# Designs tried in a protein design run: peptides against a protein of PDB entry 3H8D. Part 65

Target 1, 122 residues: chain A of PDB entry 3H8D
Amino acid sequence: DMKRQQRFFRIPFIRPADQYKDPQNKKKGWWYAHFDGPWIARQMELHPDKPPILLVAGKDDMEMCELNLEETGLTRKRGAEILPRQFEEIWERCGGIQYLQSAIESRQARPTYATAMLQNLL

## One batch from the design tools (peptide; aimed at target 1 P12)

Design b2_p29_1_s1 (made by RFdiffusion4, then SolubleMPNN; from b2_p29_1, 16 letters changed)
Fold by OpenDDE base, seed 2:
Structure b2_p29_1_s1 (fold): chain B 122 residues (1-122), chain C 122 residues (1-122), chain A 29 residues (1-29)
Amino acid sequence: as target 1 above (122 residues)
Amino acid sequence: as target 1 above (122 residues)
Amino acid sequence: KVPAEGYVPLEGVEQPDAELVLYEDLPRP
């Protein structure tokens, strides 16, 4: 279990409506993912005009990436992989600790590295 | 042992003789470090005008950073921390696998995460 | 795919390098 590699990724995105606009008129969002081995454990989306979206495995599976890590191609996308802290810092700022905690308490969260780490923290 | 956090760092450097030159006339080198918990396991230096320097714990202790990770301030230096693969890719290109292997075989290498990983690979 | 449907991915943003230092200022003996 704890031998699975934890890998984190970040990709900027724009809205479809902005794709043809000048760069200054494109509102950038950020997509984040935490993979616990081959499968996603957490996903997060920063939008320029709405609250952050937080997603955790088990609870939000239908809204999260359903591809395994290799299928995503993220590991082959230059600049996509980030340090753990680069994910966690944003996760914390967006209320991710509380979100995951609530998912654990409600028995909605699938056990992952993320749930284990949080349970060690509490 | 295997619970120690592996952290990797990279710092660009210039030669003292180039410090007052125009940016285009500064030949940049790169310093790399792998810390196995608080202590350095591997160090590597890319120089603009000489072969790479490879250093492994046990064998090259006198040439390596003798400060523990916290004492170095590397964790607080913006942009210094890098992904494991960003270290390993350069390590491999510079002959680090062979260098560490030889240090193990000659009984010069101190056991680290790096030696353990190599022994698992072979 | 990644990101979620309805978004257009941009190129990844690489982490900037650390500040350039003098060789003598590296963590060395």
Scores: peptide ipSAE 0.329, ipTM 0.685, DockQ to the pose 0.647
OpenDDE base, seeds 1, 3, 4, 5: peptide ipSAE 0.330, 0.329, 0.328, 0.329; ipTM 0.687, 0.684, 0.688, 0.684; seed 1 fails the geometry check

Design b2_p29_1_s2 (made by RFdiffusion4, then SolubleMPNN; from b2_p29_1, 18 letters changed)
Fold by OpenDDE base, seed 1:
Structure b2_p29_1_s2 (fold): chain B 122 residues (1-122), chain C 122 residues (1-122), chain A 29 residues (1-29)
Amino acid sequence: as target 1 above (122 residues)
Amino acid sequence: as target 1 above (122 residues)
Amino acid sequence: KRPAEGYVPLEGVEQPDPELVLYDELPKP
């Protein structure tokens, strides 16, 4: 389990409705992903006009990236990969610790690096 | 050993002689460091007008950063921390694999994450 | 689902380079 590479990614996005608007009128969101080896462990979406979306593997699989890391092309996208701390800082600010904890407690979370780390901190 | 956090940093630098020159006349170098836990494992310097400097712990201790990671302030310098691959790509291009290998073979290299990784690849 | 499915991805924003330092100010022996 601990042998899997942890990789983190961030992609800015705009809403389809804003696609053709002037740059100043494009409200940017940010998509974040944590991959535990080939598969996503956590996903987070920061939207300009709604609360953050936090997603954890096992619980939120239907709403998360279902592609393996290689299939996403994220590793080939310049500037997409970020440091662990760059993900974790936002995750923490968005209440990700509590969200993941609740998913573990409810037995909804799939065991990942993220669940293991949290369980080691508790 | 494998429990130590691997962290990578880079800092652009200029020569003191170029300090007061116009920005276009400032020849930038790049300083790179790999920290295996608190202590440096590898250091690399890209200079504009001379060959790269490659340094490995044990062999080149006298020429490398002797401060622990916290003492360097690198973790507090915005933009200094980089992904492992951002270090390794440059390290590889500069002949770092061969350099480290030679240091291991000559028994000059201090055991680090870097030496362990290389020994696992060979 | 694809990454950022339903949204239009923008180009990744590269992290800015750290501030320049003098060579003598680098972490050195």
Scores: peptide ipSAE 0.294, ipTM 0.700, DockQ to the pose 0.676
OpenDDE base, seeds 2, 3, 4, 5: peptide ipSAE 0.292, 0.293, 0.292, 0.293; ipTM 0.697, 0.697, 0.698, 0.700

Design b2_p29_1_s3 (made by RFdiffusion4, then SolubleMPNN; from b2_p29_1, 14 letters changed)
Fold by OpenDDE base, seed 4:
Structure b2_p29_1_s3 (fold): chain B 122 residues (1-122), chain C 122 residues (1-122), chain A 29 residues (1-29)
Amino acid sequence: as target 1 above (122 residues)
Amino acid sequence: as target 1 above (122 residues)
Amino acid sequence: KRPAEGYVPLEGVEQPEAELVLEEDLPRP
């Protein structure tokens, strides 16, 4: 349903082992999510010491956020919500288009706004 | 077409007469726009010394931006693009729902994403 | 799984506002 609101979020994080270190020794990561209406469609994680993690609905459900958008509290976190392009730019750089395409081709992706947009570009 | 990208922008402004005043004496206004694809659907202005200005496509075309989104350069202005809710919250506070509703009822509003969303809420 | 589960979330970073312009330089007719 093209009427569902598409919302994007970003949260900086540190590892639990770094939380008590000096700021210069805290390695920051970035958690990203795309919600297609109330449910997550894509998730992405930028880590300082490992490759990016890309996750898509249907394929990676057990690794993704299981909460609906309201349950996450993301809409109430100051500065957490980001513009679509702020998500897509990083998603594209991390190979997210190819990752989602492969999930569609393997029939592992759940249909979302993201799958529909990709199929309109191909 | 529900496939058109909805984009929202905000620019702070001052009056020409205030440009050489000290920062504390510069009365700041806020210009807002909603683009339904390449064309403006809604415009709003918050002024320090007069009531808010609300404008909707079809009704107020001669008072609204005539440039397409790319021509405005808004997409290239750092910090100009805002989240949908950052526009809608101010639009709602300024009576924008009632203003657009009256424009629809009077048959002055051009059909846009904004008119379609309002008709889905009514 | 929760948002950023297994990590310690930090505060979000707000986006800056646009640069201040003159009223005459706004996108108007």
Scores: peptide ipSAE 0.280, ipTM 0.706, DockQ to the pose 0.618
OpenDDE base, seeds 1, 2, 3, 5: peptide ipSAE 0.277, 0.279, 0.275, 0.280; ipTM 0.703, 0.699, 0.700, 0.703

Design b2_p29_1_s4 (made by RFdiffusion4, then SolubleMPNN; from b2_p29_1, 17 letters changed)
Fold by OpenDDE base, seed 4:
Structure b2_p29_1_s4 (fold): chain B 122 residues (1-122), chain C 122 residues (1-122), chain A 29 residues (1-29)
Amino acid sequence: as target 1 above (122 residues)
Amino acid sequence: as target 1 above (122 residues)
Amino acid sequence: KVPAEGYVELEGVEQPDSDLVLYEDLPRP
C-alpha cells in the first residue's frame, strides 16, 4: 500500500565493553531502520570493526526488530529520525540494492515498499 | 497522485538591513516550503517582527516560489531539507490547517497532497 | 531495545540548519 508512511531512523551505538572507556576509545557504530508503516522493512548496521550488516523483512525477521514503530520509541527520540535519502545513500553504498534483489529472487523477501520500489527500477 | 514524493525544506534568513550587524542584532526568520512532487504546495514564513505568513498553492501562487524544486537548488543545500513533522508542527501552530481549509472551501486552493490529506481528516 | 540487544545506545546527533541567507535570496517570485 503506497499510502503507508515511510519513515527512517538512525541511532549511534557502542559496544557494552566500551561503555566505560574514554571517548577516544569508544568505537561508534550506527544502526539504521526503515519502517513501512508500523513495521520494519529494512535494517542496517555500520560497525567499526566488521562489515556492514544488511537485513530485509521476510528474509531476516529473526535478526530484525520485532517491535512496531510506536513500541520502539524511535519517533520520540530526538535526532533519531532521518530523511529517506540519508538511509538510502548508506544502503546503496553497502550493497543493499543487490542484497534486497537477491532476497526477492530467492523468494525470501516479504513484499514491502522497498521491494516495490526496487521492482519499479528494474 | 499519492505516488509523488513529498519533500519539506527550511531556510533561516535575515533582513538586508541586518546583514552587517553583529550576530546578536540579527533578527532571524525562518522560511519553510512543502513540495508535492516538483511543485510547491505550501509555503510558510516565520518573521521576528510580524505575524507568520501562510501560503497555499492556487490561492497564493503570485506570492509563492514559481521555480520547480530542482530549479530552487533546495535539494542541494546542506541542512535545508527537513522531516514532514518538522514542517507540519509549525504549520499547525500557525493556523495552517484552518488557512488551507478556508482556501478549499472558497475554491481557491489547487488540489495537492496537502488538500487531499486535509479532506481525509475532515 | 533499539538498536539491538548487546549494544548501548548513544544520543543522536542533530542535523545542523542550513546556512543563513538574505530574505531577498529566498526562493521567491
Scores: peptide ipSAE 0.308, ipTM 0.702, DockQ to the pose 0.579
OpenDDE base, seeds 1, 2, 3, 5: peptide ipSAE 0.307, 0.308, 0.307, 0.307; ipTM 0.699, 0.699, 0.698, 0.699

Design b2_p29_2 (made by RFdiffusion4)
Pose (drawn by RFdiffusion4):
Structure b2_p29_2 (pose): chain A 119 residues (1-119), chain B 122 residues (1-122), chain P 29 residues (1-29)
Amino acid sequence: KRQQRFFRIPFIRPADQYKDPQNKKKGWWYAHFDGPWIARQMELHPDKPPILLVAGKDDMEMCELNLEETGLTRKRGAEILPRQFEEIWERCGGIQYLQSAIESRQARPTYATAMLQNL
Amino acid sequence: as target 1 above (122 residues)
Amino acid sequence: SIDEYLESRGFIALEPEYADDPELAIYPR
């Protein structure tokens, strides 16, 4: 019904902007858009647990801008293939995280919940 | 979900003559493919030593890879799949829009998602 | 296969990689 689009933004901590390159610890921010709306958000951090977020339970914590208002389709190198998102998501325990939210009625139906419920 | 049937692939390559040269002397080229479902709709090659090769379905059937998407194994090759913009950027810089527009005007281009996309643009 | 197809044409296929990421962003928080 809707186009699935995935984005990735590598980032460094604000406190690391003026240290030498070897002292800049990298992280990665990810987003899965199910049409204009974000279905899953994932953050890999060098200093704390991975942040896994799903539409519904985590609306407050997730990026609130729809796809057009982010400008992500306009940023070079930001868009990634579905497998580049799914591989990281699975290694973070994302399948169990989305499943847990589904069973406890905290998950908004998206292409992502439809995929986990099917298989 | 015509868009979901669209798949794009890129294989970087070098000539055999450069196989054992220093990494800085390996003159790289790139082979590209746009699959419209099971069949190649567009094929593109950047070469380090000759003009770029642009191929479209219908007009260029003899020159293109004859295998369908499953027969190639590309969907199982790590790092071979690219986003549509990664193919389109290179296709445009090679004159691919003019190449596809001419094939459409000469009616040589077989209707594909690529010809449908260029027509919606015009 | 595509490896055989490319090889038959005299190409040495390099190991593909995913596209480069954007420049590092400063984390908003």

Design b2_p29_2_s1 (made by RFdiffusion4, then SolubleMPNN; from b2_p29_2, 13 letters changed)
Fold by OpenDDE base, seed 5:
Structure b2_p29_2_s1 (fold): chain B 122 residues (1-122), chain C 122 residues (1-122), chain A 29 residues (1-29)
Amino acid sequence: as target 1 above (122 residues)
Amino acid sequence: as target 1 above (122 residues)
Amino acid sequence: SIDDWLESRGYVPLEPEDPPDPPLEVDPY
């Protein structure tokens, strides 16, 4: 296993158009991040009206959060940090294993804790 | 750092005498556990009517949960698992550092991830 | 901050909610 600390976070969000609606009419999305040390390894987004977005370091750097972990302030945001399984369960349901595997096979994925874990299973 | 997975759990509890009282009259306690791999390393209990109970492996084995992690079913209990900091914050507030340190110095503590972490800071 | 980043992406971040507590148990001790 990697020496770097693996930390997982999620932030609920709404769309700008729903900002001033009643709570029951605000369709929530969920932003997820996996940080391998200070650097993001995976990002995932659940939307109420479109398919999940899966992103892996190396392949999707331009779409992923460019802030290092400290810059995000995630570690200081109460309730943002989640357990690894809370991330992985959704990741798996959304096809994240296949997505990451494909990125590794195509040599698009930057080596991370996530890529190492998957490669150990192959 | 130790190779074994560190997992933390908490369970709210009520006293037997409060089982059949109205919810507002049920004084909640909190049971906490730190597992270093399959074996418990630390246990902590917050009670509504008495001081916190702190327990460390080796010293307090007879008072701590004797079940291994799998036997407890904690990993399968929704909402039971918590982040390390959620445990450590309460542990520190309850004097856990001093308690563990004293157990190490008296050679009563069984070596665990917790003892190793504290020894790294001395 | 992450909130600023999310806003720049067209999201309105909400404050996370604490997960619900597990069901109450009776103290065995």
Scores: peptide ipSAE 0.453, ipTM 0.776, DockQ to the pose 0.720
OpenDDE base, seeds 1, 2, 3, 4: peptide ipSAE 0.453, 0.452, 0.453, 0.452; ipTM 0.775, 0.773, 0.774, 0.775

Design b2_p29_2_s2 (made by RFdiffusion4, then SolubleMPNN; from b2_p29_2, 11 letters changed)
Fold by OpenDDE base, seed 1:
Structure b2_p29_2_s2 (fold): chain B 122 residues (1-122), chain C 122 residues (1-122), chain A 29 residues (1-29)
Amino acid sequence: as target 1 above (122 residues)
Amino acid sequence: as target 1 above (122 residues)
Amino acid sequence: SIDEYLESRGYVPLEPEDPPDPPLEVDPY
């Protein structure tokens, strides 16, 4: 549904093993989320020392954030919300288009704004 | 037209007289713009030492940015684009709702996404 | 909360930072 608001968020993170290290020794990762209305459509996780994790609704529900947008508190975290392009640029760089396309073709992807946009792009 | 993309930008500025002063002596202002598709719908300026300036399309065309969005180069200025709420929060705080409403009632406001949203809110 | 979810993923969430301001302009008015 095109009437649902598309909202994008990111949260930086560190590894548990790095919690008590000096700031320069904390390797930062980034958690990203695309919410299509109240529910997550895409999730992406950038790591400093391993491949990015791409997750899409329907296919990866068990790994993705199960909280609705309100429950996450993301809208109340200052600096967490990002522009669509700030998400999409990273998504594209990480192979997200191909990942989502494959999920659609395998009939694993739940219909979302993301699936609709991809199908319009192809 | 609800199909037009709504994009929001802000640019910090200093006064010409402060250009060559020490950073701590440069009083920073903020220029804001809401583009409804290619054309500006609202403009807002926060000044360090005078009241905020509110401008709406139709009423204030002669004072507002006359460039289309592409011509402004705003989309290519890193950090210039902001979330809708980042604009709206300031707009509301500065009395923008009343300003735009008055412009609509006086038949001075050009129909934009901003006017439509306000009319939906009332 | 999102923090709890991130912790469940094995992450320690940090507070996000605001993006840096764009370069200053000179007031055209």
Scores: peptide ipSAE 0.459, ipTM 0.776, DockQ to the pose 0.705
OpenDDE base, seeds 2, 3, 4, 5: peptide ipSAE 0.456, 0.459, 0.457, 0.458; ipTM 0.774, 0.775, 0.777, 0.776

Design b2_p29_2_s3 (made by RFdiffusion4, then SolubleMPNN; from b2_p29_2, 13 letters changed)
Fold by OpenDDE base, seed 5:
Formats: sequence, C-alpha cells, structure tokens
Structure b2_p29_2_s3 (fold): chain B 122 residues (1-122), chain C 122 residues (1-122), chain A 29 residues (1-29)
Amino acid sequence: as target 1 above (122 residues)
Amino acid sequence: as target 1 above (122 residues)
Amino acid sequence: SIEDYLRSRGYVPLEPEDPPDPPLEIDPN
C-alpha cells in the first residue's frame, strides 16, 4: 500500500563514554529511521569511528526499533523529522541501495515502500 | 492530480533598508511557498511590521512567484526546504484556511493539492 | 520511547537541533 505516509527521522547520539566529556570531544553519531505508515521500513546508524549500520524491515526486525511510529514519540520531537532526501542521500552513500537489493533478492526483506521503489527502479 | 509531489520552502529575508544595519537591527521576514509539483499552490509572507500576506494560485497569480519550482532554485538551496507541517502550522495561524476557502467559494482559486485537501475537510 | 530504544542500543540520545536557516535574502518589495 503506497498510500501510507512516508516519514523520516533522525536523532543524534553520543557514546556513553563521551557523555561527560567536553562538547568538542563528544563524537556524535546519527540514528535514522524511515517509517512507512506506522511501521519502520529502514533504519540507519552513523558512527564517528565505525562503519554505518543499515537495517531493513523483514531482514533486521530484531535489531530495528520495535516501536510503531506513534509509540516512538518521534512525531512529537521537534527537529527529529527530516525530509525524504535527507535520509535517502545518506542511505545511498552508505550503500543502502545495494543492501536493500540484496535483502529483496534473498527474500529477506518485508515489502515496504522502500522495496517497491527499488523494484520500480530495476 | 494528487500524485504530484508536494514540496514546501521558506526563505528568511530582510528589508533593503536593513541590509547594512547591525544584525540585531535586521528585522527578519519569512517567505514561504508550497509547490504542487512544478507549480506554486500557495505562498505566504511573514513581515516584522505588517500583517501576513497570504496568496493562493488562481486568485493571486500576479503577486505570487512566477517561476516554476525548478526555476526558483529552491530545491538546490540548503535549508530552504521544510516539512509540510512547518508550512501548514503557520498557514493555519495566519488564517490561511479561511483565505483559501473564500477563494474556492468565489471560484477564484485554481484547483491544487491545497484546494483538494480543504474540500475533503468540508 | 525512542530514547529508551536508543539507550538499549548503547547510545545516549541527544535532542535534535533545528536545521539552520538558509542565507538571508533581500525582499524585493
């Protein structure tokens, strides 16, 4: 159902070890989420010192946020919501297209807006 | 055609007379635009010293931006694009619903995504 | 909450910041 609203969010984070350091020494990471209606479709995590983490619904359900969109409170958190392109640009840079494609081909991906868009591209 | 992408933008501005003043004396205005696909559907301007200006396609074409979305360069201007709610919240506060409703009732409004949404609400 | 989830991942969530405004324009009117 492509009628569902696509909403994108990001939350900056730091590591527990950095929480009491000076601001300049707090290396920020970024948590990203794509919600296809109430359900998460993609998740991405950027770290200052390790490779990005990419997660797609169906394949990575156990690692992804288990809360539906409303339960997350993201829609009520000022500054958390981002434009689709702000997500997609990073997703592409991190190899998300290939990751999702592989998940589809292996039949691990749950059908979402993201899988549909990718399949239309192919 | 509700299949067109709805995109929203805002640009802060200052008055020409303020361009050489100290930052604290530069009273900022805000220019807002809603594009229904390539064409502008709504425009809104917040001024520091006068009432908001509301403009809707069909009724206010001569006052609205005459450029299509691509010609504006807004899609390439970092920070210009905003979320739908960021536009709608201000639109509602400025009496935009009533303004658009009146334009529809007077048959001055050109059909857009905005007119369709309002008509669905009624 | 999303914060609880992030903590479960080993992250300390921060409050998001508003995106920076684009450069000022001069009102032609």
Scores: peptide ipSAE 0.466, ipTM 0.775, DockQ to the pose 0.721
OpenDDE base, seeds 1, 2, 3, 4: peptide ipSAE 0.466, 0.465, 0.465, 0.466; ipTM 0.774, 0.772, 0.773, 0.775

Design b2_p29_2_s4 (made by RFdiffusion4, then SolubleMPNN; from b2_p29_2, 13 letters changed)
Fold by OpenDDE base, seed 3:
Structure b2_p29_2_s4 (fold): chain B 122 residues (1-122), chain C 122 residues (1-122), chain A 29 residues (1-29)
Amino acid sequence: as target 1 above (122 residues)
Amino acid sequence: as target 1 above (122 residues)
Amino acid sequence: SIEEWLESRGYVPLEPEDPPDPPLEVDPE
């Protein structure tokens, strides 16, 4: 139900080609996840050199992290957990509202906290 | 009700006597607040040279921030908002559970999310 | 782990950085 804990995480990453470069030459990306209870509801990837990737549960399951929250170890990783707004601000900036809305309208989105909140907003 | 948003904040501070000293000579304190909706539920102060101060709504109102959350400007201060666990870990370490419990038992604590959670825990 | 998952996707995960502290306030004491 919608009483599940909503938790948000991000992990910075670099490309394999940059891993041995000087820090100034490492182009950082950011992996983001929204967990609705133990299961991912939204995933987002910011890349330094390509458009952001937006993923929503139900529609994009094959591209999203299949691990439950406990399996990810995110809750045990210092600095990984972020505030809801730290996720939502980027999500909105990347067009996430429209993306999730379209997934709902097409009946591709799995019902999550995110879908419920969007339905309440519209 | 307990559906109010729970938000946590911290602000580092220095003593007036240290404000013009070199950074290495500035003894940092930390001010913490838990807001249950618009109103403060718990406040905590870590001082570099005295015991921590624990404050709970109802009991310690005169020593706590009297501003509602919006009036504090905390929601607009970058880096001020923290995760619940970042507050609770310090709260627990400082004896906050016992302090709040005693305030509940003495009927000094105003009912808040914090009091409800503690009652559920015990 | 999330690191292994990210690696399987061709990413090199980094350790998150701690956010900077907000500006210091002066305690009126």
Scores: peptide ipSAE 0.471, ipTM 0.783, DockQ to the pose 0.711
OpenDDE base, seeds 1, 2, 4, 5: peptide ipSAE 0.471, 0.470, 0.470, 0.470; ipTM 0.784, 0.782, 0.784, 0.784

Design b2_p29_3 (made by RFdiffusion4)
Pose (drawn by RFdiffusion4):
Order: C-alpha cells, then structure tokens, then sequence
Structure b2_p29_3 (pose): chain A 119 residues (1-119), chain B 122 residues (1-122), chain P 29 residues (1-29)
C-alpha cells in the first residue's frame, strides 16, 4: 500500500567536533519510513546501548517529522537498501523488540509489524 | 507496487590486462542493470577505454544480458544492488534520457517501467 | 540444501561467463 524507504546518517558526538580524526567515535542513525511516516528508528552509539524505536510505543522518542519535511530524500548518500537496515536491526535484537511491542499492544500497525506477524 | 518490481544492480570491473597491476593503476569500469520485474529494462556500462554503452529493452535485445533476474544471482551477490538514483544519475550523465526518448520516438523501445517513467516526466 | 548450493554455483558461473565474454573482471564491493 505504501513505499518503504530507509535512511542512514553516520554521526559523531557533539563533544568530538574539534578533536583529531582518530579520537572521533562514530555512530549511525537509521530510519524506516512506511510511506510518509516513520515505522522504525535505530541508533547505534559508540558509548551506550543501541536505541531501538517503533511507531506507537516510541512516538515521543522518535523523529516526529514525516518523510517530506525531513529532506532525507534530498541528502546524498543518506538512503540505503532495505537489507542494510534489516541486518543492523536484527543484530540489535530488533525482531524481539518489535515482537514484544506487538504482544503488549504497544505497536502501531505498519509494514514492519505486518512482516513480523506474517512469518 | 510497480515500483517494487524495479531492481537495480552495479558491478565494478577491471580489464584482465589490469588484474595484477598496482591498485592505483587498475582502471575501473562499471556495469549496471535495471530490472523491470524479471527482465532487464536498461543496461549501462562505463568503460575506462571506450565510449559508454547504453542499452534499452526492445531496441537493444541482442546486445543486452539474456538472463532474467533469478538466473543471474544478482539478488544474492553482496554489494551488487544499488538504489534507483544511483543508476539514474549515471544514466543521465551518459545521455540516457535522450537515448531512451529517441527509442520511444522510433517506437523501438519496448514498454517498460523505464519508458513509463520517462513519459510521466514529459 | 544440496540443490540450493548447486543452483548458487550455476548462477555464479553464468555471471562470471557473462563478464568474461566481454573481457571484464568483476570486482567485489
């Protein structure tokens, strides 16, 4: 029913902007858009646990801008293939995280919940 | 979900003559493919030593890869699949829009998602 | 499982032959 689009933004800590390149610890931010709206958000950090977020339970913590208002389709190198998102998501325990949110009625139905519920 | 049937692939390559040269002397080229479901709709090659090759379905059937998407194994090759924009950027720089527009005007281009996309643009 | 391994090998061979006929060596990404 809707186009699935995935984005990745590598980042460094604000405190690392003026250190030498070898001292800049990298992280990665990810987003899965189910149409205009974000279904899953994922953050890999060099200094704390991975942040896994799903539509519904985590609306307050997730990026609140829809796809057009982010400008992500305009940024070069930002869009990634579905597998590049799914591989990282699975390695972070994302399947169990989304499943747990589904069973406790905290998950908003999206293409992501439909995929886990099918298989 | 015509868009979901669209799949794009890129294979960097070198000539055999450059196989054992230093990495800085390996003149790379790139082979590309746009699959409209099981069949190649557009094929593109950037070469280090000759003009770019642009091929469209219908007009260029003899020159294009004859295998369908499953027969190629490209969906199982690591790093081969690219986003549509990664194909389109190169296709445009090679004159691919003019090449596809001419094939459509000469009616040689078989209708595909690619011809449908160029027509919606015009 | 055996049939799947045979199929992968056949697909790889086809793809390598395709690039060989065109005097190309594919590079991994």
Amino acid sequence: KRQQRFFRIPFIRPADQYKDPQNKKKGWWYAHFDGPWIARQMELHPDKPPILLVAGKDDMEMCELNLEETGLTRKRGAEILPRQFEEIWERCGGIQYLQSAIESRQARPTYATAMLQNL
Amino acid sequence: as target 1 above (122 residues)
Amino acid sequence: SEEEEELEEEQEARLEEFFEEREMIPLDS

Design b2_p29_3_s1 (made by RFdiffusion4, then SolubleMPNN; from b2_p29_3, 14 letters changed)
Fold by OpenDDE base, seed 1:
Structure b2_p29_3_s1 (fold): chain B 122 residues (1-122), chain C 122 residues (1-122), chain A 29 residues (1-29)
Amino acid sequence: as target 1 above (122 residues)
Amino acid sequence: as target 1 above (122 residues)
Amino acid sequence: EEEERRRREELERRLEEFFAKRDKVPLEV
């Protein structure tokens, strides 16, 4: 269903070890999510000290957010929702297009808005 | 085509009569636009001293932005792009659902993402 | 109003638990 609402979110995080350090010593990571309707389609994590993590529905379900959109409370968290392009810019920079493409080609990706858009682009 | 990118924009404006007044005396209006792919689907104007203006593609083409998205430069104007919900909240408050519904029922509305979404909702 | 507050708190808890299970502490946006 191509009519589902596409929504994107971003949450900064720290490591538990940094929880009680001074703000300047808390190295931030960034958690990103793309929801295709109520269900996550893509997830991405920027870590301060390791490579980015890219995840796509179907292939990486076990590593992705298991909560539906409503259960996350993300829609009620002020500032968490971001523009599609704010997600896509990072996604592209991290090699997300290639990652998703590979998942499609290997038949590991569950069909989502993201897979449909990529298939239209290529 | 339900795969077209939906993008929303908001720009403040002032009345010509307030153009040279002190900032505190410049009553702001707000211009809103929904683009379904390259073409405008809905337009909305909040005025400081008169009723809101609602416009939908097909019905109100002559009163709406005639530029395609790229021509508007809106995508390059910092802060102009807004979240879908930021548009929809105002649209709903101004009676946009009823306005678009009436345009559909009278067969005045050009089919857009907006018309499709509304038809799915009703 | 109280019901809405409870719902919000529950959702916040779920999100925090989600992050905690993944060795992360979410920060305020």
Scores: peptide ipSAE 0.303, ipTM 0.641, DockQ to the pose 0.744
OpenDDE base, seeds 2, 3, 4, 5: peptide ipSAE 0.301, 0.300, 0.300, 0.298; ipTM 0.632, 0.636, 0.529, 0.536

Design b2_p29_3_s2 (made by RFdiffusion4, then SolubleMPNN; from b2_p29_3, 14 letters changed)
Fold by OpenDDE base, seed 5:
Structure b2_p29_3_s2 (fold): chain B 122 residues (1-122), chain C 122 residues (1-122), chain A 29 residues (1-29)
Amino acid sequence: as target 1 above (122 residues)
Amino acid sequence: as target 1 above (122 residues)
Amino acid sequence: EEAERREEEERRKRLEEWFAKRDKIPLDA
């Protein structure tokens, strides 16, 4: 159902090793999630010390958040929800279009709003 | 096409009579818009001195923004874009569901994402 | 209300644990 609510979230994180360091030495990562209704469709991680991680439903299920949206509490976490474009801009910059396209072509991607939108774009 | 991008915007405004008053005496109104793709689907206005105004495409076209989304420049106006829920919460509080429903029942509402979602809800 | 509060806390903890298992500590957004 393409009428499912699309919601996007971003959470900054640090590594446990940095938790007691001065703020300037706590290099933040960023965790991003796209939920297509209650279920995650895309996940993205910006790390301070390694390349971005891109994950898409179907292909990367074992690496993605398994919690449904309600279970995460993200909808109640202040500042966590972001605009679609705030997600997509980073996604695109990280090669997410190509990544998702490849997952579709290899038949690894579960159909989601994201896959539908990409197929609409191409 | 229910795959059209849904985008929501909010702009504060002041009354012309207040434009030269001290900030504390500039009572702000709020203009809200829901764009279903390039075209406005819903418009809402919170006024400091009168009841909220609710407008839906098809019924209230003459009172609504006639510019397409690109023409408005809203997508380029920092802080103007808001989350869907930020719009919907106010819309609901102002009786927007009932207003839109009435417009649908009277066959005055143009089919939009909003009408489809309402019909999905009811 | 109290039940909801408890559930909110559980959700928060659940998400935090999810991050922790992945060597991450989520911060306030």
Scores: peptide ipSAE 0.358, ipTM 0.649, DockQ to the pose 0.800
OpenDDE base, seeds 1, 2, 3, 4: peptide ipSAE 0.356, 0.355, 0.351, 0.353; ipTM 0.651, 0.641, 0.567, 0.565

